# Peptides against a protein of PDB entry 4X86: the designs that were tried, part 5

Target 1, 56 residues: chain A of PDB entry 4X86
Amino acid sequence: EGPQLLLSEAVSRAAKAAGARPLTSPESLSRDLEAPEVQESYRQQLRSDIQKRLQE

## One batch from the design tools (peptide; aimed at target 1 I50)

Design b1_p11_2_s4 (made by RFdiffusion4, then SolubleMPNN; from b1_p11_2, 6 letters changed)
Fold by OpenDDE base, seed 1:
Structure b1_p11_2_s4 (fold): chain B 56 residues (1-56), chain A 11 residues (1-11)
Amino acid sequence: as target 1 above (56 residues)
Amino acid sequence: ELTEETALALL
């Protein structure tokens, strides 16, 4: 199986790169972003976005 | 080059 693309990891990397500070604790944010339904929605969106970029 | 099939296999 390929590498897992986690929304929590993507958000953490983006926040670090932007110097952004979360309004809530990092632990609470990670918990919300690691919810199975959120992760699945992210995977589906990412798939759709990649397909669009490859077809353009 | 990234193909659709390769990209989808990562997900």
Scores: peptide ipSAE 0.039, ipTM 0.615, DockQ to the pose 0.059
OpenDDE base, seeds 2, 3, 4, 5: peptide ipSAE 0.037, 0.038, 0.038, 0.038; ipTM 0.609, 0.613, 0.611, 0.613

Design b1_p11_3 (made by RFdiffusion4)
Pose (drawn by RFdiffusion4):
Structure b1_p11_3 (pose): chain A 56 residues (1-56), chain P 11 residues (1-11)
Amino acid sequence: as target 1 above (56 residues)
Amino acid sequence: FAEALAEAVAP
């Protein structure tokens, strides 16, 4: 489809492809991925990388 | 896991 805008969904898709199951629960992992610092860092990385590929 | 995460977030 396209680049995942939600980090929580990106991590879920990666874990499934890696066959990884959480020690805690998917709900606990998702709560931590939603921390503002983590989501903001992801959004900035995405913005920077899209602009760079657009620079062609 | 890192390869799958890179594919999921690639522009």

Design b1_p11_3_s3 (made by RFdiffusion4, then SolubleMPNN; from b1_p11_3 with A2E E3A)
Fold by OpenDDE base, seed 1:
Structure b1_p11_3_s3 (fold): chain B 56 residues (1-56), chain A 11 residues (1-11)
Amino acid sequence: as target 1 above (56 residues)
Amino acid sequence: FEAALAEAVAP
């Protein structure tokens, strides 16, 4: 199993790095980011971005 | 390559 780069995890890391606090509960934000359609869109984008980077 | 990348990015 490759590193599961979940969008929820990526956003949580980014928020922590930026010192940003969600205006909503972190649980509500995580739930919205864990939606399968959102995660699939993120996976496709991440795949595309890695492919682009490897073609440079 | 694409299969290996899909596996690496798969949740």
Scores: peptide ipSAE 0.031, ipTM 0.622, DockQ to the pose 0.126
OpenDDE base, seeds 2, 3, 4, 5: peptide ipSAE 0.029, 0.030, 0.029, 0.029; ipTM 0.612, 0.616, 0.609, 0.614

Design b1_p11_3_s4 (made by RFdiffusion4, then SolubleMPNN; from b1_p11_3 with E7A)
Fold by OpenDDE base, seed 1:
Structure b1_p11_3_s4 (fold): chain B 56 residues (1-56), chain A 11 residues (1-11)
Amino acid sequence: as target 1 above (56 residues)
Amino acid sequence: FAEALAAAVAP
């Protein structure tokens, strides 16, 4: 099981921490962030960032 | 490491 860091979850946490309300319904934002292409891009970015941090 | 990061980012 790879690190299932959902971008939707990360954004939801960031929004809560910032006190930011999505201008769109939280459901619309979640749907866009749950898109498989977006999630895969985020997983690749996260993996790349982790790998960079392990090479430093 | 990735699992530990996932656990640290888990709610």
Scores: peptide ipSAE 0.030, ipTM 0.543, DockQ to the pose 0.091
OpenDDE base, seeds 2, 3, 4, 5: peptide ipSAE 0.030, 0.029, 0.029, 0.029; ipTM 0.524, 0.540, 0.516, 0.569

Design b1_p11_4 (made by RFdiffusion4)
Pose (drawn by RFdiffusion4):
Structure b1_p11_4 (pose): chain A 56 residues (1-56), chain P 11 residues (1-11)
Amino acid sequence: as target 1 above (56 residues)
Amino acid sequence: EELEEELEELE
């Protein structure tokens, strides 16, 4: 489809492809991925990378 | 644009 805008879903799709199951729960992991610092860092990385590929 | 065309077809 396209680049995942939600980090939580990106991580869930990556774990499934890697066959990884959480020690805790998916709900606990998602809560931690929603921490503002983590989501903001992801948004900035996405913005920077898109702009760079657009620079062609 | 493709989503607008789909909405017109549905109307």

Design b1_p11_4_s1 (made by RFdiffusion4, then SolubleMPNN; from b1_p11_4, 9 letters changed)
Fold by OpenDDE base, seed 4:
Structure b1_p11_4_s1 (fold): chain B 56 residues (1-56), chain A 11 residues (1-11)
Amino acid sequence: as target 1 above (56 residues)
Amino acid sequence: SEAARRALEAQ
């Protein structure tokens, strides 16, 4: 429930926008970015960044 | 703010 902004999706979008290609396999990168601890850290950061932006 | 809280709860 809610827009689950996945770190893997965010990185994929950023890489496409920058014209960047991973040096490693995209599957290995996705696996690392889909790790629960990494995703939770990203969710917390995103929450903090949104809170800061809404307070400006 | 309450608006920031609601925006985060909606995610």
Scores: peptide ipSAE 0.029, ipTM 0.598, DockQ to the pose 0.000
OpenDDE base, seeds 1, 2, 3, 5: peptide ipSAE 0.027, 0.027, 0.028, 0.028; ipTM 0.585, 0.590, 0.593, 0.592

Design b1_p11_4_s2 (made by RFdiffusion4, then SolubleMPNN; from b1_p11_4, 6 letters changed)
Fold by OpenDDE base, seed 2:
Structure b1_p11_4_s2 (fold): chain B 56 residues (1-56), chain A 11 residues (1-11)
Amino acid sequence: as target 1 above (56 residues)
Amino acid sequence: EEEERRRREEE
């Protein structure tokens, strides 16, 4: 399927790469980042950022 | 829950 730009996945990958552990749990953090409003805000931000970088 | 996440990562 197309590049699923999920915020939960992006943060989980970044945390793993940095060796960072969330204060609660990775699962709790992922659940908070899977919230539809948070995911939609991330999708909009990413689209905006890509559009800006293509106009440079 | 973890299996459903893995399916979304493989699609």
Scores: peptide ipSAE 0.026, ipTM 0.507, DockQ to the pose 0.000
OpenDDE base, seeds 1, 3, 4, 5: peptide ipSAE 0.022, 0.021, 0.018, 0.024; ipTM 0.399, 0.467, 0.392, 0.501

Design b1_p11_4_s3 (made by RFdiffusion4, then SolubleMPNN; from b1_p11_4, 6 letters changed)
Fold by OpenDDE base, seed 4:
Structure b1_p11_4_s3 (fold): chain B 56 residues (1-56), chain A 11 residues (1-11)
Amino acid sequence: as target 1 above (56 residues)
Amino acid sequence: EEERRRQEEEE
């Protein structure tokens, strides 16, 4: 059980840091990013990217 | 090397 990095949280932090606003509501974007299939795909990508970085 | 393999198995 590693730190659960949520895609919705990662995007919210990145958007705030960039001063970017979604074309839709922030709530609609968060709901789309909280979808279980999207979160699982993000978890798998994050794991793969960490593994690649540890192999470099 | 062994610690890296252990981290890859725990995820």
Scores: peptide ipSAE 0.026, ipTM 0.492, DockQ to the pose 0.000
OpenDDE base, seeds 1, 2, 3, 5: peptide ipSAE 0.022, 0.020, 0.025, 0.018; ipTM 0.401, 0.417, 0.435, 0.370; seed 5 fails the geometry check

Design b1_p11_4_s4 (made by RFdiffusion4, then SolubleMPNN; from b1_p11_4, 10 letters changed)
Fold by OpenDDE base, seed 5:
Structure b1_p11_4_s4 (fold): chain B 56 residues (1-56), chain A 11 residues (1-11)
Amino acid sequence: as target 1 above (56 residues)
Amino acid sequence: SAEAQRALEQA
């Protein structure tokens, strides 16, 4: 319901910052990262990590 | 913040 934070977007930004390029096509990588189960796991991890930081 | 945590739970 809240802001949509995509793992695919996070990885894309990280790769750009590091100058890293996948051996396969960027489209194939994005497809894997956009899988519903992967996105849900990322959402849960992100929520957990942010909550931990807010408690510090 | 409890308010921030509630907002994240609803995301």
Scores: peptide ipSAE 0.035, ipTM 0.613, DockQ to the pose 0.000
OpenDDE base, seeds 1, 2, 3, 4: peptide ipSAE 0.034, 0.034, 0.035, 0.034; ipTM 0.596, 0.594, 0.596, 0.598

Design b1_p11_5 (made by RFdiffusion4)
Pose (drawn by RFdiffusion4):
Structure b1_p11_5 (pose): chain A 56 residues (1-56), chain P 11 residues (1-11)
Amino acid sequence: as target 1 above (56 residues)
Amino acid sequence: SAHLESLLAQL
């Protein structure tokens, strides 16, 4: 489809493709991925990379 | 380009 805008959904897809199951739970992992610092860092990386590819 | 600009508006 397209680049995943939600980091929590990107990680869930990646873990499923890697066959990884959490030691805790998917709910606990998602809660930690929603920490403001983590989500903001992801948004900034996405914005930077999109602009760079657009620089062609 | 239009797809990448749409993605930037969604952020």

Design b1_p11_5_s1 (made by RFdiffusion4, then SolubleMPNN; from b1_p11_5, 6 letters changed)
Fold by OpenDDE base, seed 5:
Structure b1_p11_5_s1 (fold): chain B 56 residues (1-56), chain A 11 residues (1-11)
Amino acid sequence: as target 1 above (56 residues)
Amino acid sequence: REELLELLEQL
């Protein structure tokens, strides 16, 4: 239902906006960024960042 | 602010 906050999607958008191209294939990069442990770390960081934003 | 709270619920 709600928005899906994926690190791979965020990095893809950021890279496109910056005009940056990885040396490896986008598929390889996405595979690494979609690893469960990486996504979990990103989730925790997002939670922390949003909480900080709410306190600003 | 409401949207940020909703985002927290998804994490």
Scores: peptide ipSAE 0.386, ipTM 0.855, DockQ to the pose 0.614
OpenDDE base, seeds 1, 2, 3, 4: peptide ipSAE 0.029, 0.027, 0.028, 0.026; ipTM 0.578, 0.560, 0.580, 0.560; seed 4 fails the geometry check

Design b1_p11_5_s2 (made by RFdiffusion4, then SolubleMPNN; from b1_p11_5, 6 letters changed)
Fold by OpenDDE base, seed 5:
Structure b1_p11_5_s2 (fold): chain B 56 residues (1-56), chain A 11 residues (1-11)
Amino acid sequence: as target 1 above (56 residues)
Amino acid sequence: AEELQALLQQL
């Protein structure tokens, strides 16, 4: 339900836009980026950034 | 701005 704001998805989009290729496998990268502690940190940072944007 | 506010509720 609702949009999922995943770091793995954000990195994937950024890599595509930059034409970047990782040296490691996509599976390894996804595993690291989808770790619960990483996702929680990303969520908190994203919330902070959006709040700043709304206050401008 | 309204879109961003909606996203905040998902975080």
Scores: peptide ipSAE 0.280, ipTM 0.824, DockQ to the pose 0.549
OpenDDE base, seeds 1, 2, 3, 4: peptide ipSAE 0.278, 0.277, 0.272, 0.271; ipTM 0.824, 0.825, 0.823, 0.824

Design b1_p11_5_s3 (made by RFdiffusion4, then SolubleMPNN; from b1_p11_5, 6 letters changed)
Fold by OpenDDE base, seed 5:
Structure b1_p11_5_s3 (fold): chain B 56 residues (1-56), chain A 11 residues (1-11)
Amino acid sequence: as target 1 above (56 residues)
Amino acid sequence: REELLALLEQL
């Protein structure tokens, strides 16, 4: 029920900002990025990064 | 600070 911070959405935004385009289909990439284990890893990394940032 | 950490735990 917490904030919805999807890795797939983050990658999409980053790709747009950088003008980058994947060689594979965006749908296939999104499917991989939305895998539960990948999303959980991203959540943990994001939390860790934010915590480190606040400690500076 | 504690409230902010609690918010981070929601992620």
Scores: peptide ipSAE 0.030, ipTM 0.556, DockQ to the pose 0.407
OpenDDE base, seeds 1, 2, 3, 4: peptide ipSAE 0.028, 0.027, 0.025, 0.027; ipTM 0.548, 0.552, 0.575, 0.547

Design b1_p11_5_s4 (made by RFdiffusion4, then SolubleMPNN; from b1_p11_5, 4 letters changed)
Fold by OpenDDE base, seed 5:
Structure b1_p11_5_s4 (fold): chain B 56 residues (1-56), chain A 11 residues (1-11)
Amino acid sequence: as target 1 above (56 residues)
Amino acid sequence: SAELQALLEQL
């Protein structure tokens, strides 16, 4: 197991897998999520959204 | 989706 995937990369990969594109670039997203509390909340939401998509 | 499942393991 390698290091934890960067959130910006996770968003991009999730969007591509879902046939969509994020409005925010990975670089911009990284800056927007520089605050740990914001990053953690976003990561949790992304995990939840992916789990829901997998059950569809 | 295998890709989405892999993402869950890394989040």
Scores: peptide ipSAE 0.459, ipTM 0.887, DockQ to the pose 0.390
OpenDDE base, seeds 1, 2, 3, 4: peptide ipSAE 0.444, 0.461, 0.454, 0.458; ipTM 0.882, 0.888, 0.887, 0.887; seed 2 fails the geometry check

Design b1_p11_6_s1 (made by RFdiffusion4, then SolubleMPNN; its pose is not in this set)
Fold by OpenDDE base, seed 4:
Structure b1_p11_6_s1 (fold): chain B 56 residues (1-56), chain A 11 residues (1-11)
Amino acid sequence: as target 1 above (56 residues)
Amino acid sequence: SELLELLQQLQ
């Protein structure tokens, strides 16, 4: 139940779509984005955004 | 959720 997206994957895909590359290593970026508190915040925001979209 | 699946495909 609820969204099951990883922020690290979302950022990676967004960067690819924009043709952008991080100045830091992808591994370092992934470690930061996969931190539990960061991922939980993303999950909450994603859930909220989906709920708002469904109500439109 | 259908919407969630669509969003996953767009990312």
Scores: peptide ipSAE 0.028, ipTM 0.534, DockQ to the pose 0.103
OpenDDE base, seeds 1, 2, 3, 5: peptide ipSAE 0.026, 0.027, 0.027, 0.025; ipTM 0.534, 0.531, 0.522, 0.527

Design b1_p11_6_s2 (made by RFdiffusion4, then SolubleMPNN; its pose is not in this set)
Fold by OpenDDE base, seed 1:
Structure b1_p11_6_s2 (fold): chain B 56 residues (1-56), chain A 11 residues (1-11)
Amino acid sequence: as target 1 above (56 residues)
Amino acid sequence: DELLELLEQLQ
């Protein structure tokens, strides 16, 4: 198992919750969001955000 | 490890 920290998954969930649908194919969106540099940036930002929240 | 678990909860 292990923790799944995927930006593509986060975006998909957010879109579903907001009732938003992409104008392009979901596959195209996932491909862009799963790019290594994008995914790593997301992980770093999310980690930073969590650390900031824990300090409040 | 504990941080990763918290991150997973936010996904």
Scores: peptide ipSAE 0.027, ipTM 0.537, DockQ to the pose 0.293
OpenDDE base, seeds 2, 3, 4, 5: peptide ipSAE 0.026, 0.025, 0.025, 0.025; ipTM 0.540, 0.534, 0.534, 0.538

Design b1_p11_6_s3 (made by RFdiffusion4, then SolubleMPNN; its pose is not in this set)
Fold by OpenDDE base, seed 1:
Structure b1_p11_6_s3 (fold): chain B 56 residues (1-56), chain A 11 residues (1-11)
Amino acid sequence: as target 1 above (56 residues)
Amino acid sequence: SELQALLQQLQ
């Protein structure tokens, strides 16, 4: 349930928009971003942010 | 890490 957006995907899109590229490899970046604890923190933050926006 | 390097590029 809830919004389905991986942190890895969000960061990838943001990096492309900013013109930033991984220095080593996209796979190395994905490995960092797809760590369970990182993704969970992002999910919680995303949910919190959405809730705040809906209450405005 | 690669993530930190990327974040530093954005600063």
Scores: peptide ipSAE 0.087, ipTM 0.593, DockQ to the pose 0.028
OpenDDE base, seeds 2, 3, 4, 5: peptide ipSAE 0.025, 0.081, 0.087, 0.078; ipTM 0.497, 0.590, 0.593, 0.584

Design b1_p11_6_s4 (made by RFdiffusion4, then SolubleMPNN; its pose is not in this set)
Fold by OpenDDE base, seed 4:
Structure b1_p11_6_s4 (fold): chain B 56 residues (1-56), chain A 11 residues (1-11)
Amino acid sequence: as target 1 above (56 residues)
Amino acid sequence: SELEELLRQLQ
C-alpha cells in the first residue's frame, strides 16, 4: 500500500472521522488542498513530524 | 532509522 501523503486525503479522512463536512463543495476543497505549494509544505511537515517522533 | 530512510526516499 504505502503511506498516504496527500493532504487532501488526510483532510478527507480526518473530516470523516470527526463526522464533519465542509460548507464548500468537496471539489472546491480538494482543489485548494491539492495545490502544489500546499501539498509540498504538507509533505515536508509530515516527514519532519514523523522523524521527530521516531527520535523521541 | 529504516523508517526515516523510507520517508527520505519518498521525497
Scores: peptide ipSAE 0.032, ipTM 0.558, DockQ to the pose 0.445
OpenDDE base, seeds 1, 2, 3, 5: peptide ipSAE 0.026, 0.024, 0.025, 0.026; ipTM 0.543, 0.530, 0.525, 0.535

Design b1_p11_7 (made by RFdiffusion4)
Pose (drawn by RFdiffusion4):
Structure b1_p11_7 (pose): chain A 56 residues (1-56), chain P 11 residues (1-11)
Amino acid sequence: as target 1 above (56 residues)
Amino acid sequence: LESVASRFVVE
């Protein structure tokens, strides 16, 4: 489809492809991925990378 | 993210 805008969904997909199950729960992991610092860092990385590929 | 990744077991 396209680049995942939600980090929580990106991680879920990556774990499934890696066959990894959480020690805790998917709900606990998702709660931690939603921490503002983590989501903001992801958004900034995404903006920077898109702009760079656009620089062609 | 490293701390998040540590909470996984690979089956």

Design b1_p11_7_s1 (made by RFdiffusion4, then SolubleMPNN; from b1_p11_7, 7 letters changed)
Fold by OpenDDE base, seed 2:
Structure b1_p11_7_s1 (fold): chain B 56 residues (1-56), chain A 11 residues (1-11)
Amino acid sequence: as target 1 above (56 residues)
Amino acid sequence: LAELLARFEVV
């Protein structure tokens, strides 16, 4: 339950918007960003940030 | 964040 945005997707969108490209490969970057512990940390951060914004 | 940014090149 809660936000289901992937960190890899968020980074991909941000990179495209900034005109940035991975030095290695998109695949290698995605593999790192889709690691369970990384994704869970992002989910928790996102949830916390949204809650903070709702209180402002 | 710094480590993540270091993996990108701005074109």
Scores: peptide ipSAE 0.416, ipTM 0.835, DockQ to the pose 0.845
OpenDDE base, seeds 1, 3, 4, 5: peptide ipSAE 0.414, 0.414, 0.413, 0.410; ipTM 0.835, 0.835, 0.835, 0.834

Design b1_p11_7_s2 (made by RFdiffusion4, then SolubleMPNN; from b1_p11_7, 5 letters changed)
Fold by OpenDDE base, seed 3:
Structure b1_p11_7_s2 (fold): chain B 56 residues (1-56), chain A 11 residues (1-11)
Amino acid sequence: as target 1 above (56 residues)
Amino acid sequence: LAELLSRFRVE
């Protein structure tokens, strides 16, 4: 439940906006960012951050 | 975040 944003997607968008490319490869980076534990951590952090913003 | 940024180069 809550926001369903992928870290890999967020990073991809940010990288494009910044004109940045991964040193290794997009594929290897995506593999790391799409790991379930990484995605879950991101989801929790995102939710927490949103909640904090709502309380401001 | 620092680790993530270290994996990129700016073109």
Scores: peptide ipSAE 0.474, ipTM 0.854, DockQ to the pose 0.811
OpenDDE base, seeds 1, 2, 4, 5: peptide ipSAE 0.471, 0.470, 0.472, 0.471; ipTM 0.852, 0.852, 0.853, 0.852

Design b1_p11_7_s3 (made by RFdiffusion4, then SolubleMPNN; from b1_p11_7, 5 letters changed)
Fold by OpenDDE base, seed 4:
Structure b1_p11_7_s3 (fold): chain B 56 residues (1-56), chain A 11 residues (1-11)
Amino acid sequence: as target 1 above (56 residues)
Amino acid sequence: LDELLSRFRVE
């Protein structure tokens, strides 16, 4: 199974909510955000953050 | 985060 939420998807949703558009292109930005090491770091951070919030 | 935000413009 893949990740529950891609970083690129999370950024896309946040940008839409803020009325923001990438200076270059959505495709160019997605390419950078979908790099394996970037996605893995996001997954770890998200998991850790959620666990901390649940314990508060 | 600042680097990421710098790639956007608000409409």
Scores: peptide ipSAE 0.474, ipTM 0.859, DockQ to the pose 0.817
OpenDDE base, seeds 1, 2, 3, 5: peptide ipSAE 0.473, 0.473, 0.473, 0.473; ipTM 0.859, 0.858, 0.859, 0.858

Design b1_p11_7_s4 (made by RFdiffusion4, then SolubleMPNN; from b1_p11_7, 4 letters changed)
Fold by OpenDDE base, seed 4:
Structure b1_p11_7_s4 (fold): chain B 56 residues (1-56), chain A 11 residues (1-11)
Amino acid sequence: as target 1 above (56 residues)
Amino acid sequence: LEELWSRFEVE
């Protein structure tokens, strides 16, 4: 099961595309992005956003 | 996630 895209991976891709760099250490950021509660929040938000777009 | 991008700077 699980999400189609991990938050950490999504953020990495988005940051690269935007030319953005973390103000804190990459390790600290990665740890925060990989926290289970954060990943779950992202999964729910992503699912919700997709559903909203499909319903528009 | 709301505060996520506050942790970044754009180059």
Scores: peptide ipSAE 0.365, ipTM 0.796, DockQ to the pose 0.801
OpenDDE base, seeds 1, 2, 3, 5: peptide ipSAE 0.359, 0.359, 0.357, 0.363; ipTM 0.796, 0.796, 0.794, 0.795

Design b1_p11_8_s1 (made by RFdiffusion4, then SolubleMPNN; its pose is not in this set)
Fold by OpenDDE base, seed 2:
Structure b1_p11_8_s1 (fold): chain B 56 residues (1-56), chain A 11 residues (1-11)
Amino acid sequence: as target 1 above (56 residues)
Amino acid sequence: SLALELVRQAI
């Protein structure tokens, strides 16, 4: 439930926009960011941030 | 936070 945005994709796009590149390979970074617990943490944080903004 | 910032940049 809620927004279904992959953290790995978000980080990739943000890095591209900022002109930044990871120190490790993109594949290694994606592997870490696609871990279930990491993705779930991102989802929870995203939901929390949205809720906070809506309540302001 | 970072999550929201990433969303702003990704979408």
Scores: peptide ipSAE 0.072, ipTM 0.585, DockQ to the pose 0.237
OpenDDE base, seeds 1, 3, 4, 5: peptide ipSAE 0.070, 0.068, 0.072, 0.072; ipTM 0.583, 0.583, 0.587, 0.590

Design b1_p11_8_s2 (made by RFdiffusion4, then SolubleMPNN; its pose is not in this set)
Fold by OpenDDE base, seed 1:
Structure b1_p11_8_s2 (fold): chain B 56 residues (1-56), chain A 11 residues (1-11)
Amino acid sequence: as target 1 above (56 residues)
Amino acid sequence: SLAMEMVRQAI
């Protein structure tokens, strides 16, 4: 429940926008960021941050 | 926050 955004996709787009180039391959980075526990933590942070913004 | 910034850039 809630917004479903892939952390790997978010990081990829942010990196491109900032002109950042990781030392490791984009594929390896994406693989690590797609881990279920990492994605779930991101979802929780995202939900919390959105709620906080809406309450301000 | 970092999460919000990532959302702004990803959406």
Scores: peptide ipSAE 0.056, ipTM 0.589, DockQ to the pose 0.234
OpenDDE base, seeds 2, 3, 4, 5: peptide ipSAE 0.025, 0.051, 0.030, 0.055; ipTM 0.556, 0.582, 0.564, 0.587

Design b1_p11_8_s3 (made by RFdiffusion4, then SolubleMPNN; its pose is not in this set)
Fold by OpenDDE base, seed 2:
Structure b1_p11_8_s3 (fold): chain B 56 residues (1-56), chain A 11 residues (1-11)
Amino acid sequence: as target 1 above (56 residues)
Amino acid sequence: DLALKLVRQAI
């Protein structure tokens, strides 16, 4: 429940927009970012950030 | 924050 955004995709797009490239292979980075615990942490942070913005 | 910044770039 909530916004279904992949951290891996978010990071990839942000990096492209900034002209940044991973120091390691993109595949290794994606693997780390797609880990369930990392994705869950991102979801929680996103939810928190949105809530903060809505209350400002 | 970081998550919000990433979302803005991703969507």
Scores: peptide ipSAE 0.056, ipTM 0.573, DockQ to the pose 0.232
OpenDDE base, seeds 1, 3, 4, 5: peptide ipSAE 0.052, 0.049, 0.024, 0.049; ipTM 0.568, 0.565, 0.490, 0.566

Design b1_p11_8_s4 (made by RFdiffusion4, then SolubleMPNN; its pose is not in this set)
Fold by OpenDDE base, seed 2:
Parts: sequence; C-alpha cells; structure tokens
Structure b1_p11_8_s4 (fold): chain B 56 residues (1-56), chain A 11 residues (1-11)
Amino acid sequence: as target 1 above (56 residues)
Amino acid sequence: DLALQLVRQAI
C-alpha cells in the first residue's frame, strides 16, 4: 500500500537526467537498489517526504 | 529530501 515506485528506476532516471554514471557496474547497483529492505526504506522515505510536503 | 528528488526526476 502507498506509492509503488521502484528505487532502482528512480535512481536510474535521475542519473540519466543529471548525466551521471555509476562508478560500479549498473548490474551491481541495480542489485543493491532492488534489495527488499532498501526498497522498503525508499517507500517509507517517499511516504514521509510526501506527507511533509502536503503539510507545508 | 532525496526520495522526493528522485521521484521528481523519475516521473
């Protein structure tokens, strides 16, 4: 429940927009970013950030 | 914050 955005996809798109490239292999980065605990942390942070913005 | 920034870039 809540926003269903993949951290890996968000990072990938942000990096492309900024012209940034990972120092490690894209596959290794994706593996780390797709870890369940990392994705959950991202979801929680996103939820928190949205809530903060809505309350401002 | 970072998550919000990433979302703004991703969508």
Scores: peptide ipSAE 0.049, ipTM 0.571, DockQ to the pose 0.234
OpenDDE base, seeds 1, 3, 4, 5: peptide ipSAE 0.047, 0.043, 0.047, 0.048; ipTM 0.566, 0.560, 0.565, 0.566

## One batch from the design tools (peptide; aimed at target 1 A10 A17)

Design b1_p12_1 (made by RFdiffusion4)
Pose (drawn by RFdiffusion4):
Structure b1_p12_1 (pose): chain A 56 residues (1-56), chain P 12 residues (1-12)
Amino acid sequence: as target 1 above (56 residues)
Amino acid sequence: SFAEALSEAYFG
């Protein structure tokens, strides 16, 4: 479909494709992925990469 | 495998 805007969903899809199951729970992993620093870093990476590909 | 899938999710 397109680039995943939510890091939590991107990780969930990656784990499923890798056949990885959490030691804790999906709910605990998602809570940690929503930490502001992690979400902000992801948003900045996404912004930077989109602008760069647009530079063609 | 996890890193490749995460890259695909990131780039669509």

Design b1_p12_1_s1 (made by RFdiffusion4, then SolubleMPNN; from b1_p12_1, 5 letters changed)
Fold by OpenDDE base, seed 3:
Structure b1_p12_1_s1 (fold): chain B 56 residues (1-56), chain A 12 residues (1-12)
Amino acid sequence: as target 1 above (56 residues)
Amino acid sequence: RFAEALQQALLG
């Protein structure tokens, strides 16, 4: 249940769509974002935020 | 736009 994409992949796709270029290397960013505690915490928060946005 | 793109990446 819930989002199955890695946070790093979601961020990369969003950055491309928005025309954003990160200052940090993609490899370094992915390493940080793929940390289990970061991934899970952000997944929970983002899931909640998205649900709220859909109901607004 | 980034937030919308992120939403699409997760739900689309």
Scores: peptide ipSAE 0.136, ipTM 0.745, DockQ to the pose 0.419
OpenDDE base, seeds 1, 2, 4, 5: peptide ipSAE 0.134, 0.035, 0.035, 0.139; ipTM 0.751, 0.568, 0.563, 0.753; seeds 2, 5 fail the geometry check

